# Peptides against a protein of PDB entry 5KEZ, part 33

Target 1, 320 residues: chain A of PDB entry 5KEZ
Amino acid sequence: NVAIYNPFRPWWERYQPVSYKLCTRSGNEDEFRNMVTRCNNVGVRIYVDAVINHMCGNAVSAGTSSTCGSYFNPGSRDFPAVPYSGWDFNDGKCKTGSGDIENYNDATQVRDCRLTGLLDLALEKDYVRSKIAEYMNHLIDIGVAGFRLDASKHMWPGDIKAILDKLHNLNSNWFPAGSKPFIYQEVIDLGGEPIKSSDYFGNGRVTEFKYGAKLGTVIRKWNGEKMSYLKNWGEGWGFVPSDRALVFVDNHDNQRGHGAGGASILTFWDARLYKMAVGFMLAHPYGFTRVMSSYRWPRQFQNGNDVNDWVGPPNNNGVI

## One batch from the design tools (peptide; aimed at target 1 H258 D306)

Design b2_p16_7_s4 (made by RFdiffusion4, then SolubleMPNN; from b2_p16_7, 8 letters changed)
Fold by OpenDDE base, seed 5:
Structure b2_p16_7_s4 (fold): chain B 320 residues (1-320), chain A 16 residues (1-16)
Amino acid sequence: as target 1 above (320 residues)
Amino acid sequence: SSEAERLRAGVKKLYS
């Protein structure tokens, strides 16, 4: 991915890929392979956060300022380490003046335009699908168990399916022959927008952001909400079917006041309430549960926003 | 409901 120095190596630089090389601040491919092997050998499965909707930001300077030193040029859409070129992006398909998503009530914009300037891949192209599938298949061959598909809301479900249809079975060294990768898709659907979580049920599970948002309001006793209202928690609250839901109290985005849920989201900063929420989540049968592991950072609020929300995990001069 | 897109390119986008 790109190396960002202003601010200094933010966590979100990882979501601006310039190649599909397993070469980042977390380590190289050999180290990753070793980790996957060691985890699998003790029954811990690895699910990769796959960033396949986009490459890096259009405003990032061209050059070799990347975690693996690969050359890239956002201006010309040149990513030779893949390789991608201008033919592999949705620049001509997006009809907004800026090239970015401007109206989230327009599903076409949400899927064909750039997410906050991130160069949007043309996932309708078989070439692009194949390059992504090759990346994911390489990970499958290493021994990962599945994937979180980042920014799935911004990809057409059919394009995702086309990629998934190219995937190999899981590595038989650790998984039964014929096993398929576990897929869950990041889709923010709190209602009120045209893109729905149900659009993606055919590809795998989806994130249920209503879960953390609503649970937060209940635990916080906001709006007169009571714990007794949780008697029909899950589908009774309008959430997606349990067998399609991946649930969580918070994630890395809304923990920082971004994404979905706003101030209702409970985090480790509110230790007692957070423990109550996580405990409830783990005790309740609804959905596939995900527990957050995070870290403290020097929060500094200005106008209701943490100006240090970019701070990533503890590191040594940029090296994690 | 209001929604905010995550920081990936260093920019926060809000939609109500």
Scores: peptide ipSAE 0.180, ipTM 0.802, DockQ to the pose 0.171
OpenDDE base, seeds 1, 2, 3, 4: peptide ipSAE 0.044, 0.076, 0.178, 0.074; ipTM 0.780, 0.776, 0.803, 0.779

Design b2_p16_8 (made by RFdiffusion4)
Pose (drawn by RFdiffusion4):
Structure b2_p16_8 (pose): chain A 320 residues (1-320), chain P 16 residues (1-16)
Amino acid sequence: as target 1 above (320 residues)
Amino acid sequence: SAVEEAINNWRARSQN
């Protein structure tokens, strides 16, 4: 991923890929393989956050400011370490004047245009699907059990299916024959938009962002909500079917207060209420549960938004 | 500032 130095090494630089080499601030390929093997050998699975909708920001300076030193040039669309060229991006397919996503009532541009200027991969091309599949198969054979598909709303459900069609079964040393990767797709669907999370049920589960937003408001006793109203918690509140939901109280993104749910999201900063919300979630049968494990940063709210919500993991001069 | 703009862009991404 791009090594971003202003601001200093933000957590979200990891969502701007430069190549598919397994080489990050978290470690190299040997350390990654070692982790996956050791965890599988004690029965704990690894799920990978797959960033496949885009490469890095179009305005990022060319050079080798990358976590493995790989060269890249966003202006010329050259990512030779993959390799990707200008033919591999959606510049000619997007219809907005800016080339970015401008209107979220238009389901087409949400898919074909740049998400906040991030170079949008042409996922309809077999070559691009193959390069992504090669990356995910490398992970599957190392032994990962599934994937979180980042920014799934900005990918066509069919393109996701075409990529998944190319995946190996899970490593037969640890998983039964014919086992398939566990897929959960990040789609923020709070209603009122043309894209529905149900559009993605053919590919795997989806993140149910309504879950934590509603649970936070309820436990905080905001907006007239009471815990007695949780008697019919689940699809009775308009959530996706339980067998398609990946649920959580907060995630790495919306724990910073700017996300789906804003200030209602309970986090470790609200430890007393947070424990209660996690407890309710873990005790209730709805969904497959994910628990957040975080790091502290110097929060500094100005106008209800944290100007330090970019700060990366604890580090000494960028080393985690 | 550039930092503020980067933060806002990232939030815009996160909200979707």

Design b2_p16_8_s1 (made by RFdiffusion4, then SolubleMPNN; from b2_p16_8, 12 letters changed)
Fold by OpenDDE base, seed 5:
Structure b2_p16_8_s1 (fold): chain B 320 residues (1-320), chain A 16 residues (1-16)
Amino acid sequence: as target 1 above (320 residues)
Amino acid sequence: SEVDAYLERVRKAIQT
């Protein structure tokens, strides 16, 4: 991915890919392979956060300032390490003046335009699908068990399906022959927008952001909410079907005070309430559970926003 | 969405 130095190596640089090389601040491919092997050997499975909707930001300077030293040129949409060119992006498909998503009530913009300037891949193209599939298949062959699909809301479900249909079976060294990768898709659906989590049920599980938002409200006893109201927790609260849901109390985005669910989201900053929420989540059968492992950073609020929300995990001058 | 707004703020920081 691109190496960002202003601010200094933020966590979100990880979500600005310039190649599909397994060469990042977390380590190189050999180290990753080693980790996957060691984990699989003791029954711990690895699921990769796959960033396949986009490449890096359009405003990033061209060059080799990337975690693996690969050259890239956002201005010309040149990513030779893949390779991608200008033909592989949705610039001509997006009809907004800026090229960015301007209206989240327009599903076509959400999927065909750039997310915050991130160069939007033309996932309708078989070439692009194949390059992504090759990346994911390489990971599957290494021994990963599945994927979180980042920014799935911004991809057409059919394009995702087309990619998934190209995927190999899981590595038979650790998984039963014919096993398929576990897929869960990040879709932010709190209601009120045209894109629905149900659009993606055919591809795998989806994130249920209502879960953390509503649970936070209940645990905080906001608006007269009571624990007894959780008797029909899950589908009874308007959540997606349990077998399609990936649930969580918080994630890296809404943990920083500006995400889905707003102030209701419980985090480790509210330790007692957070433990209650996580405990409840783990005890309740609804959905596939995900537990957050995060870190403390020096929060500094200005006008209700944490100006240090970019701070990544503990590191030594950028090296994790 | 609020999350999208967050992403806009954070990920676009290098573009502003």
Scores: peptide ipSAE 0.093, ipTM 0.802, DockQ to the pose 0.132
OpenDDE base, seeds 1, 2, 3, 4: peptide ipSAE 0.057, 0.077, 0.070, 0.067; ipTM 0.781, 0.794, 0.789, 0.788

Design b2_p16_8_s2 (made by RFdiffusion4, then SolubleMPNN; from b2_p16_8, 10 letters changed)
Fold by OpenDDE base, seed 2:
Structure b2_p16_8_s2 (fold): chain B 320 residues (1-320), chain A 16 residues (1-16)
Amino acid sequence: as target 1 above (320 residues)
Amino acid sequence: SEVEEYLERVRKAIQR
């Protein structure tokens, strides 16, 4: 991915890829393979956060300022380490003046235009699908168990399916023969927007952002909410079917105060209430549960916003 | 969405 130095190595640089090389702040491919093997050998499975909707931002300077030193040129859409070129992006498909998403209530813009300047991959093309599938299959071969698909809301479900249909079975050294990768898709659907989480049920599980949002209100005792109302927690609260749900109290985005769910979201900053929420989530039989493991950072609020929300995990001079 | 608004803010910062 792009190496960002202003601010200094933010967490979100990880979501600006310039290649599919397994070479980042976390280490090289051999180190990753070693980690996956060690984890699998003790029954811990690895799921990769796969950024496949886009490459880096269109305004990033061309050069070799990347975690693996690969050259890239956003201006010319040149990513030779893949390789991608101008033919592999949705520049001609997006009809907005800026090339960015301008109206989030327009599903076509949400999927065909750039998310905040991030170069949008043409996932309709078999070439692009194949390059992504090769990346994911390489990870499957290493021994990962599945994937979180980043920014799934910004991809057409059919394009995702086309990629998934190219995936191999899991590595038989650790998984039963014929096992399929576990897929969960990040889709923000709190209601009121054109794109629905149900559009993605055919590809795998989806993130249920209503879960953390509603649980937060109950635990905080907002609006007269009572714990007794959790009797029919799950589908009874309007959530997606349990077998399609990936549930969580918070994630890295809304933990920083700007994600889906608003101020109701509980985080480790409210330790007592957070433990109550996580405990309830783990005890209640709804959805596939995900527990956040995070870190503290020096928050500085200005006008209600943390100006240090870019701070990444603890590191040694940029190396994690 | 709030996430998209956050991302907009973050991406805007790196363009400066």
Scores: peptide ipSAE 0.099, ipTM 0.797, DockQ to the pose 0.108
OpenDDE base, seeds 1, 3, 4, 5: peptide ipSAE 0.091, 0.071, 0.121, 0.036; ipTM 0.799, 0.795, 0.819, 0.638; seeds 1, 4 fail the geometry check

Design b2_p16_8_s3 (made by RFdiffusion4, then SolubleMPNN; from b2_p16_8, 10 letters changed)
Fold by OpenDDE base, seed 5:
Structure b2_p16_8_s3 (fold): chain B 320 residues (1-320), chain A 16 residues (1-16)
Amino acid sequence: as target 1 above (320 residues)
Amino acid sequence: SEVEEYRERVRKAIQR
C-alpha cells in the first residue's frame, strides 16, 4: 500500500493498495505464511481484510513510496505490480463532475464512482476480477479461512459474486476437502439509503451496524431504552437474519466517534459499559460475533471531532 | 450520509 507520512503512517494507509503483494508494515509474505501456518495448527483461523474495491487515492504522488517499493502512478492509473492500467478503472463509467461519489442516495454513484478519491476498479471486467481472484486464491492457498470484503457497499453484488466464483476451495491441509472461504462483507446499512444489506446476502454474511448502535443506546439507557426491550433482540429489532449477520459492539471506524453508530457506540474508553455490551453479545445467540482488539491513542477533540483519529497502532517510529 | 462523509474524511485525509 501507499506509505503516508502526513499524517505520519496513519492506520488508513492500509486501505490504499498499490499492489496485491503480501508486503506491508505487518510483514512480508514468508512471515505471513508462517503466521497462518502456526495459527491453523492450533485451530486459529485467519480472515483477511481484502481491499478489492479500489486502489490508492487519485491525488497521491506517483513513485515508489509504498510499503513494498512498487511503482505506481495514480494519475495515469498505472499499477504495474498488478498490473492495472487506465482500462481497469471506472473513470468513464462514473458520471459525476468530480469523479467521486457525490450523492449516497444514488446507488450507481456509490458503486461506480470513487470513494473519497480512491481509484475505483472496474469490477465488471473479467481481467480485474481475475487479478483479484488470483490475489485471494494465493491467500487461500496459503491457508486463510476467508475474507472481510472492505467497502462492499461500493461494489456491485454481482461483481463480488463473480470474483467469489473464481475462488479455490480452502487448503486441504487444514480444512475439509471442498470447504469454501468464509465471506463477510462490510456494508453500512443503518437505513435511509438505497443500498441495503440484503443486496449482499447471496455472497455471504454482512456487517450489521445497527447492532452496536442500538445496543449502545440500550446499555447507555438513552431515550428511555431498557434492557428488558432486548427480549426480541435480533430480527425482532429489524436486524438482518441471524445467519447473515456479523455482529460487533465496535469496529476501528466507529470506535473513533463517527461513522455507523455515532456517539452511541460503546468502546474500551467506556470500559464498564463496554464489557457489559460485549458480554451480552457473546451470550446472545444472534449473529456471528466479532470482538474488537484495539489500542489507546491520544485523543484530541476539536469541535466534537478527534483530530488524532488517524493514529495507527503502536509502532516504533513507523515500524510495527 | 454522516457515516460516509466521515469515511471520506478519514481515508482521504492526505489528499485534501
Scores: peptide ipSAE 0.055, ipTM 0.769, DockQ to the pose 0.156
OpenDDE base, seeds 1, 2, 3, 4: peptide ipSAE 0.052, 0.038, 0.033, 0.043; ipTM 0.776, 0.759, 0.738, 0.761; seeds 1, 3 fail the geometry check

Design b2_p16_8_s4 (made by RFdiffusion4, then SolubleMPNN; from b2_p16_8, 11 letters changed)
Fold by OpenDDE base, seed 3:
Structure b2_p16_8_s4 (fold): chain B 320 residues (1-320), chain A 16 residues (1-16)
Amino acid sequence: as target 1 above (320 residues)
Amino acid sequence: SEVEEKRERIREAIKR
């Protein structure tokens, strides 16, 4: 991915890929392979956060400032380490003046235009699908158990399916023969927009962002909410079917105040309430649960916003 | 809409 130095090596640089090489701030491919093996050997499975909707931001300077040293040129859509070129992006398909998403009520725009300047891959192209599948299959062959698909809302479900249909079975060294990768898709559906979580049920589980938002409200006793109201928690609260839901109290985005649920989201900053929420989530049968492991950073609020929300995990000069 | 505005603010803050 792109190496960002202003601010200094933020967490979100990971979501600006310039190649599918497995050398990042966390380590190289050999180290990753070693970790996956060690984890699998003790029954801990690895799920990769796969960024396949886009490459890096369109305004990032061209050069070799990347975690693997690969050259890239966002301006010309040149990513030779893949390789991608201008033919592999949706620049010509997006009809907005800016090239970015401007109206979230336009599903086509949400999927075909750039998410905040991130170069939008033409996932309708078999070439692009194949390059992504190659990346994911490499990970599968290493021994990962599945994937979080980042920014799934911004991809056509059919394109996702086409990629998934190219995937190998899981590595038989650790998984039963014929096992398929576990897929969960990041889709932020709070209602009021045309794209629905149900559009993605056919590909795997989806993130249920209403879960953390509503649970936070209840635990905080906002709006007169009571714990007793949780007796029909899950589908009874309008959430997606349990067998399609991946649930969580917080994630990296809304932990920083930038996610579904706003201020209701509970985080480790409110330790007692957070433990209550996580405990409830783990005890309740609804959905597939995900627990957050995060870190403290020096929050600095200005005009209600943390200006240090970019801060990544503890690191040594950018190396995690 | 409020939802759209919120979504936009979120996306503007994320990954940049």
Scores: peptide ipSAE 0.028, ipTM 0.613, DockQ to the pose 0.123
OpenDDE base, seeds 1, 2, 4, 5: peptide ipSAE 0.013, 0.019, 0.028, 0.028; ipTM 0.381, 0.545, 0.575, 0.620; seeds 2, 4 fail the geometry check

## One batch from the design tools (peptide; aimed at target 1 W11 T116 R256)

Design b2_p17_1 (made by RFdiffusion4)
Pose (drawn by RFdiffusion4):
Structure b2_p17_1 (pose): chain A 320 residues (1-320), chain P 17 residues (1-17)
Amino acid sequence: as target 1 above (320 residues)
Amino acid sequence: SAAMAQWNAYKAIMATL
């Protein structure tokens, strides 16, 4: 991924890919393979955060400011370490004047245009699908059990299916024959938009962002909500079917207060209420549960938004 | 910076939910 130095090494630089080499601040390919093997050998599975909607920001300076030193040039769309060229992006397909996503009532541009200027991969091309699949198959054979598909709302459900069609079964040393990767797609669907999370049920589960937003408001006793109202918690509150939901109280993004749910999201900063919300979630049968494990940063709210929400993991001059 | 401008644009999108 791009090594971003202003601000200093933000957590979200990891969502701007430069190549598919397994080489990050978290470690190299040997350390990654070692982790997956050791965890599988004690029965704990690894799920990978797959950033496949885009490469890096279109305004990022060319050069080798990358986590493995790979060269890249966003202005010329050259990502030779993959390789990707200008033919591999949606510049000609997007219809907005800016080339970015401008209107979320238009389902097409949400898919074909650049998300906040991030170079949008042409996922309809077999070559691009093959390069992504090659990356995910490399991970599957190492032994990962599934994927979180980042920014799934900005990918066509069919393009996702075409990529998944190319995946190997899970490593037969650890998983039964015919096992398929566990897919959960990150789609923020609070209603009121043309894209529905149900559009993605053919590919795997979806993140249910309504879950934590509603649970936070209820536990905080905001907006007239009471815990007694949780008697019919689940699809009774308009959530996706339980067997398609990946649920959580907070995630790495919205724990910073700017996300789906804003200030209602309970986090480790609100430890007393947070424990209650996690407890309710873990006790209730709805959904497959994910628990957050975080790091502290110097929060500094100005106008209800944290100006330090970009701060990366604890580090000594960028080394985690 | 450009990275901060991009990040602020993202947060603006999230604020429209």

Design b2_p17_1_s1 (made by RFdiffusion4, then SolubleMPNN; from b2_p17_1, 8 letters changed)
Fold by OpenDDE base, seed 1:
Structure b2_p17_1_s1 (fold): chain B 320 residues (1-320), chain A 17 residues (1-17)
Amino acid sequence: as target 1 above (320 residues)
Amino acid sequence: SAAEEQYNKYRAMLAKL
């Protein structure tokens, strides 16, 4: 991915890929293989946060300032390490003046235009689908069990399906023959927008962001909410079907107050309430549960916003 | 929307580059 130095190596640089090489501040491919093997050998499975909707920001300077040293040029849409070129992006498909998403109530813009300037891949093209599938299949062959598909809301469900149809069965060294990768898709659907979680049910599970948002209000006792109201928690609260839901109290985005629940989201910063929420989630049978493991950073609130919400995870490999 | 707010915050972070 792009190496960002202002601010200094933020967490979100990881979501600006310039290649599909497995070398980042988290480690190299050999280290990753080692981890996957060791985990699989004790029954711990790995799913990868796969960033396949886009490459890096359109305004990032061209050069070799990346975690693997690969050259890239956002201005010319040149990513030779893949390779991608100008033919592999939705520049001509997006009809907005800026090339960015301007109206989030327009499903076509949400899927065909750039998310906050991130170069939007033309997932309708078989070439692009194949390059992504090759990346994911490489991970499957290493021994991963599945994927989180980042920014799935910004991809057409049919394009996702086309990629998934190219995926190998899981590695038979650790999984039964014919096993398929576990897929869950990040779709922020709190209602009121045209793109629905149900659009993606055919591809795998979907993140249920209503879960953490509503649970937070209940645990915080906001608006007279009571624990007894959780008797029909899940589908009874208007959430997606249990067998399609991936549920969580917080994630890396809303932990930093980045929408999708706002101030209701409980995090490790509110330790007592957070433990209550996580405990309830683990005890209740609704959905596939995910527990957050995060880190502390020096929060500094100015005008209600943490000016240090960019701070990345602890790292002793800052030279890569 | 909540999703729009999230993306706007992300955009603001990118603008600091």
Scores: peptide ipSAE 0.046, ipTM 0.764, DockQ to the pose 0.113
OpenDDE base, seeds 2, 3, 4, 5: peptide ipSAE 0.030, 0.042, 0.037, 0.045; ipTM 0.703, 0.766, 0.756, 0.766; seed 2 fails the geometry check

Design b2_p17_1_s2 (made by RFdiffusion4, then SolubleMPNN; from b2_p17_1, 10 letters changed)
Fold by OpenDDE base, seed 1:
Structure b2_p17_1_s2 (fold): chain B 320 residues (1-320), chain A 17 residues (1-17)
Amino acid sequence: as target 1 above (320 residues)
Amino acid sequence: SWAQEQYNKYREMLAKL
């Protein structure tokens, strides 16, 4: 991915890919392979956060300032490490003046235009689908069990399906023959927009962001809500079907106040209430559960916003 | 919408150089 130095190596640089090489501040391919093997050998499965909607920002300077040293040029849409060129992006398909999403009530813009300047891949093209499938299949062959698909809201469900149809069965060293990768899709659907979580049910599970948001309000006792109201928690609260839901109390985005749920989201900063929420989630039989493992950073609030919300995980790698 | 505003805050961070 792109190496960002201002601020210094933020967490979100990881979501600006310039290649599909397994070489980042988290480690190299050999180290990743070693981890996957060791985890599988003790029954711990690995699911990869796959960024396949886009490459890096259109305004990033060309060069080799990336975690694996790969050259890239956002201005010319040149990513030779893949390779991608100008033919592999939706620049000509997006009809907005800026090239960015300008109206989230227009589903076509949401899927065909750039997400805040991030170069939008033309997922309708078989070439692009194949390059993504090759990347994901390489991970499957290493031994991963499945994927989180980042920014699924910004991809056409049919394009996602076309990619998924190209995927191999899981590695037979650890999984039964014919096993399929576990797929869950990041879709932020709190209502009010044309794109719905149900659009993606055919591809796998979907993140249910209403879960953490509503649970937070209940545990915080906001608006007169009571724990007893959780008797019909799940579908009874208007959530997606249990067999399509991936649920969580917080994630890396809303932990920093930028995701769905806002101030209602409980995090490790609210230790007592957070433990209550996580305990309830694990005890209640709704959805596939995910528990967050994060880190502390030096929060500094200015005008109600944490100016240090960019701080990445602890890292002592001074080279990449 | 409020939900979109929160989402956009996150994505705005990604656009920073």
Scores: peptide ipSAE 0.041, ipTM 0.739, DockQ to the pose 0.087
OpenDDE base, seeds 2, 3, 4, 5: peptide ipSAE 0.027, 0.037, 0.030, 0.029; ipTM 0.696, 0.709, 0.712, 0.701; seed 4 fails the geometry check

Design b2_p17_1_s3 (made by RFdiffusion4, then SolubleMPNN; from b2_p17_1, 10 letters changed)
Fold by OpenDDE base, seed 2:
Structure b2_p17_1_s3 (fold): chain B 320 residues (1-320), chain A 17 residues (1-17)
Amino acid sequence: as target 1 above (320 residues)
Amino acid sequence: SWAEEQYNKYVEMLAKL
């Protein structure tokens, strides 16, 4: 991914890829392979957060300022480490003046235009699908158990399906023969927009962002909410079917006040209430559960916003 | 189920907090 130095090595630089090489601030490919093997050998499975909707931001300077030293040129859409060229992006397909998503009520813009300036890959192209599949298959061969698909709302479900159809079965050294990768898709659907979580059910599980938002409201006792109302928690609250739901109390985005849930989201900053929420989630049978492992950072609020929301994990001068 | 039983117990506990 791109190496960002202003601010200094933010967490979100990880979501701006310039190659599919497994060399980042987390380590090199050999170290990753070693970790996956060690985890698998004790029954701990690895799921990769796969960033496949886009490459880096369109405004990032060309050069070799990346975690693996790969050259890239956002201006010319040149990513030779893949390789991608200008033919592999949706610049010509997006019809907005800026090239970015301008109207989230237009599903075509949401999927064909740039998410906050991130160069949008032409996932309709078999070439692009194949390059992504090769990346994911390499991870499968290493021994990962599945994937979180980042920014799935911004990809056509059919394009995702086409990529998934190219994936190998899981590594038989640790998984039964014929096992398929576990897929869950990040889709923010709180209602009111044309793109629905149900559009993606055919590809795998979907993140249920209503879960943390509503649970936070109840546990905080906002708006007269009562614990007794949790008797029909899950589908009774309008959530997606349990077998399609990936549930969580918070994630890295809404822990920073971004994305779905707003102020209702419970985090480790509210330790007592957070423990209650996580405990409830783990006790309740609805959905596939995900527990957050996070870190403290020096929050600095200005006009209700944390200006240090960019701060990544504890590091030694950029080295994690 | 066992899970449902645990859920109910936990909800009851939470209701008292």
Scores: peptide ipSAE 0.028, ipTM 0.673, DockQ to the pose 0.016
OpenDDE base, seeds 1, 3, 4, 5: peptide ipSAE 0.029, 0.013, 0.014, 0.024; ipTM 0.648, 0.383, 0.391, 0.614; seeds 1, 3 fail the geometry check

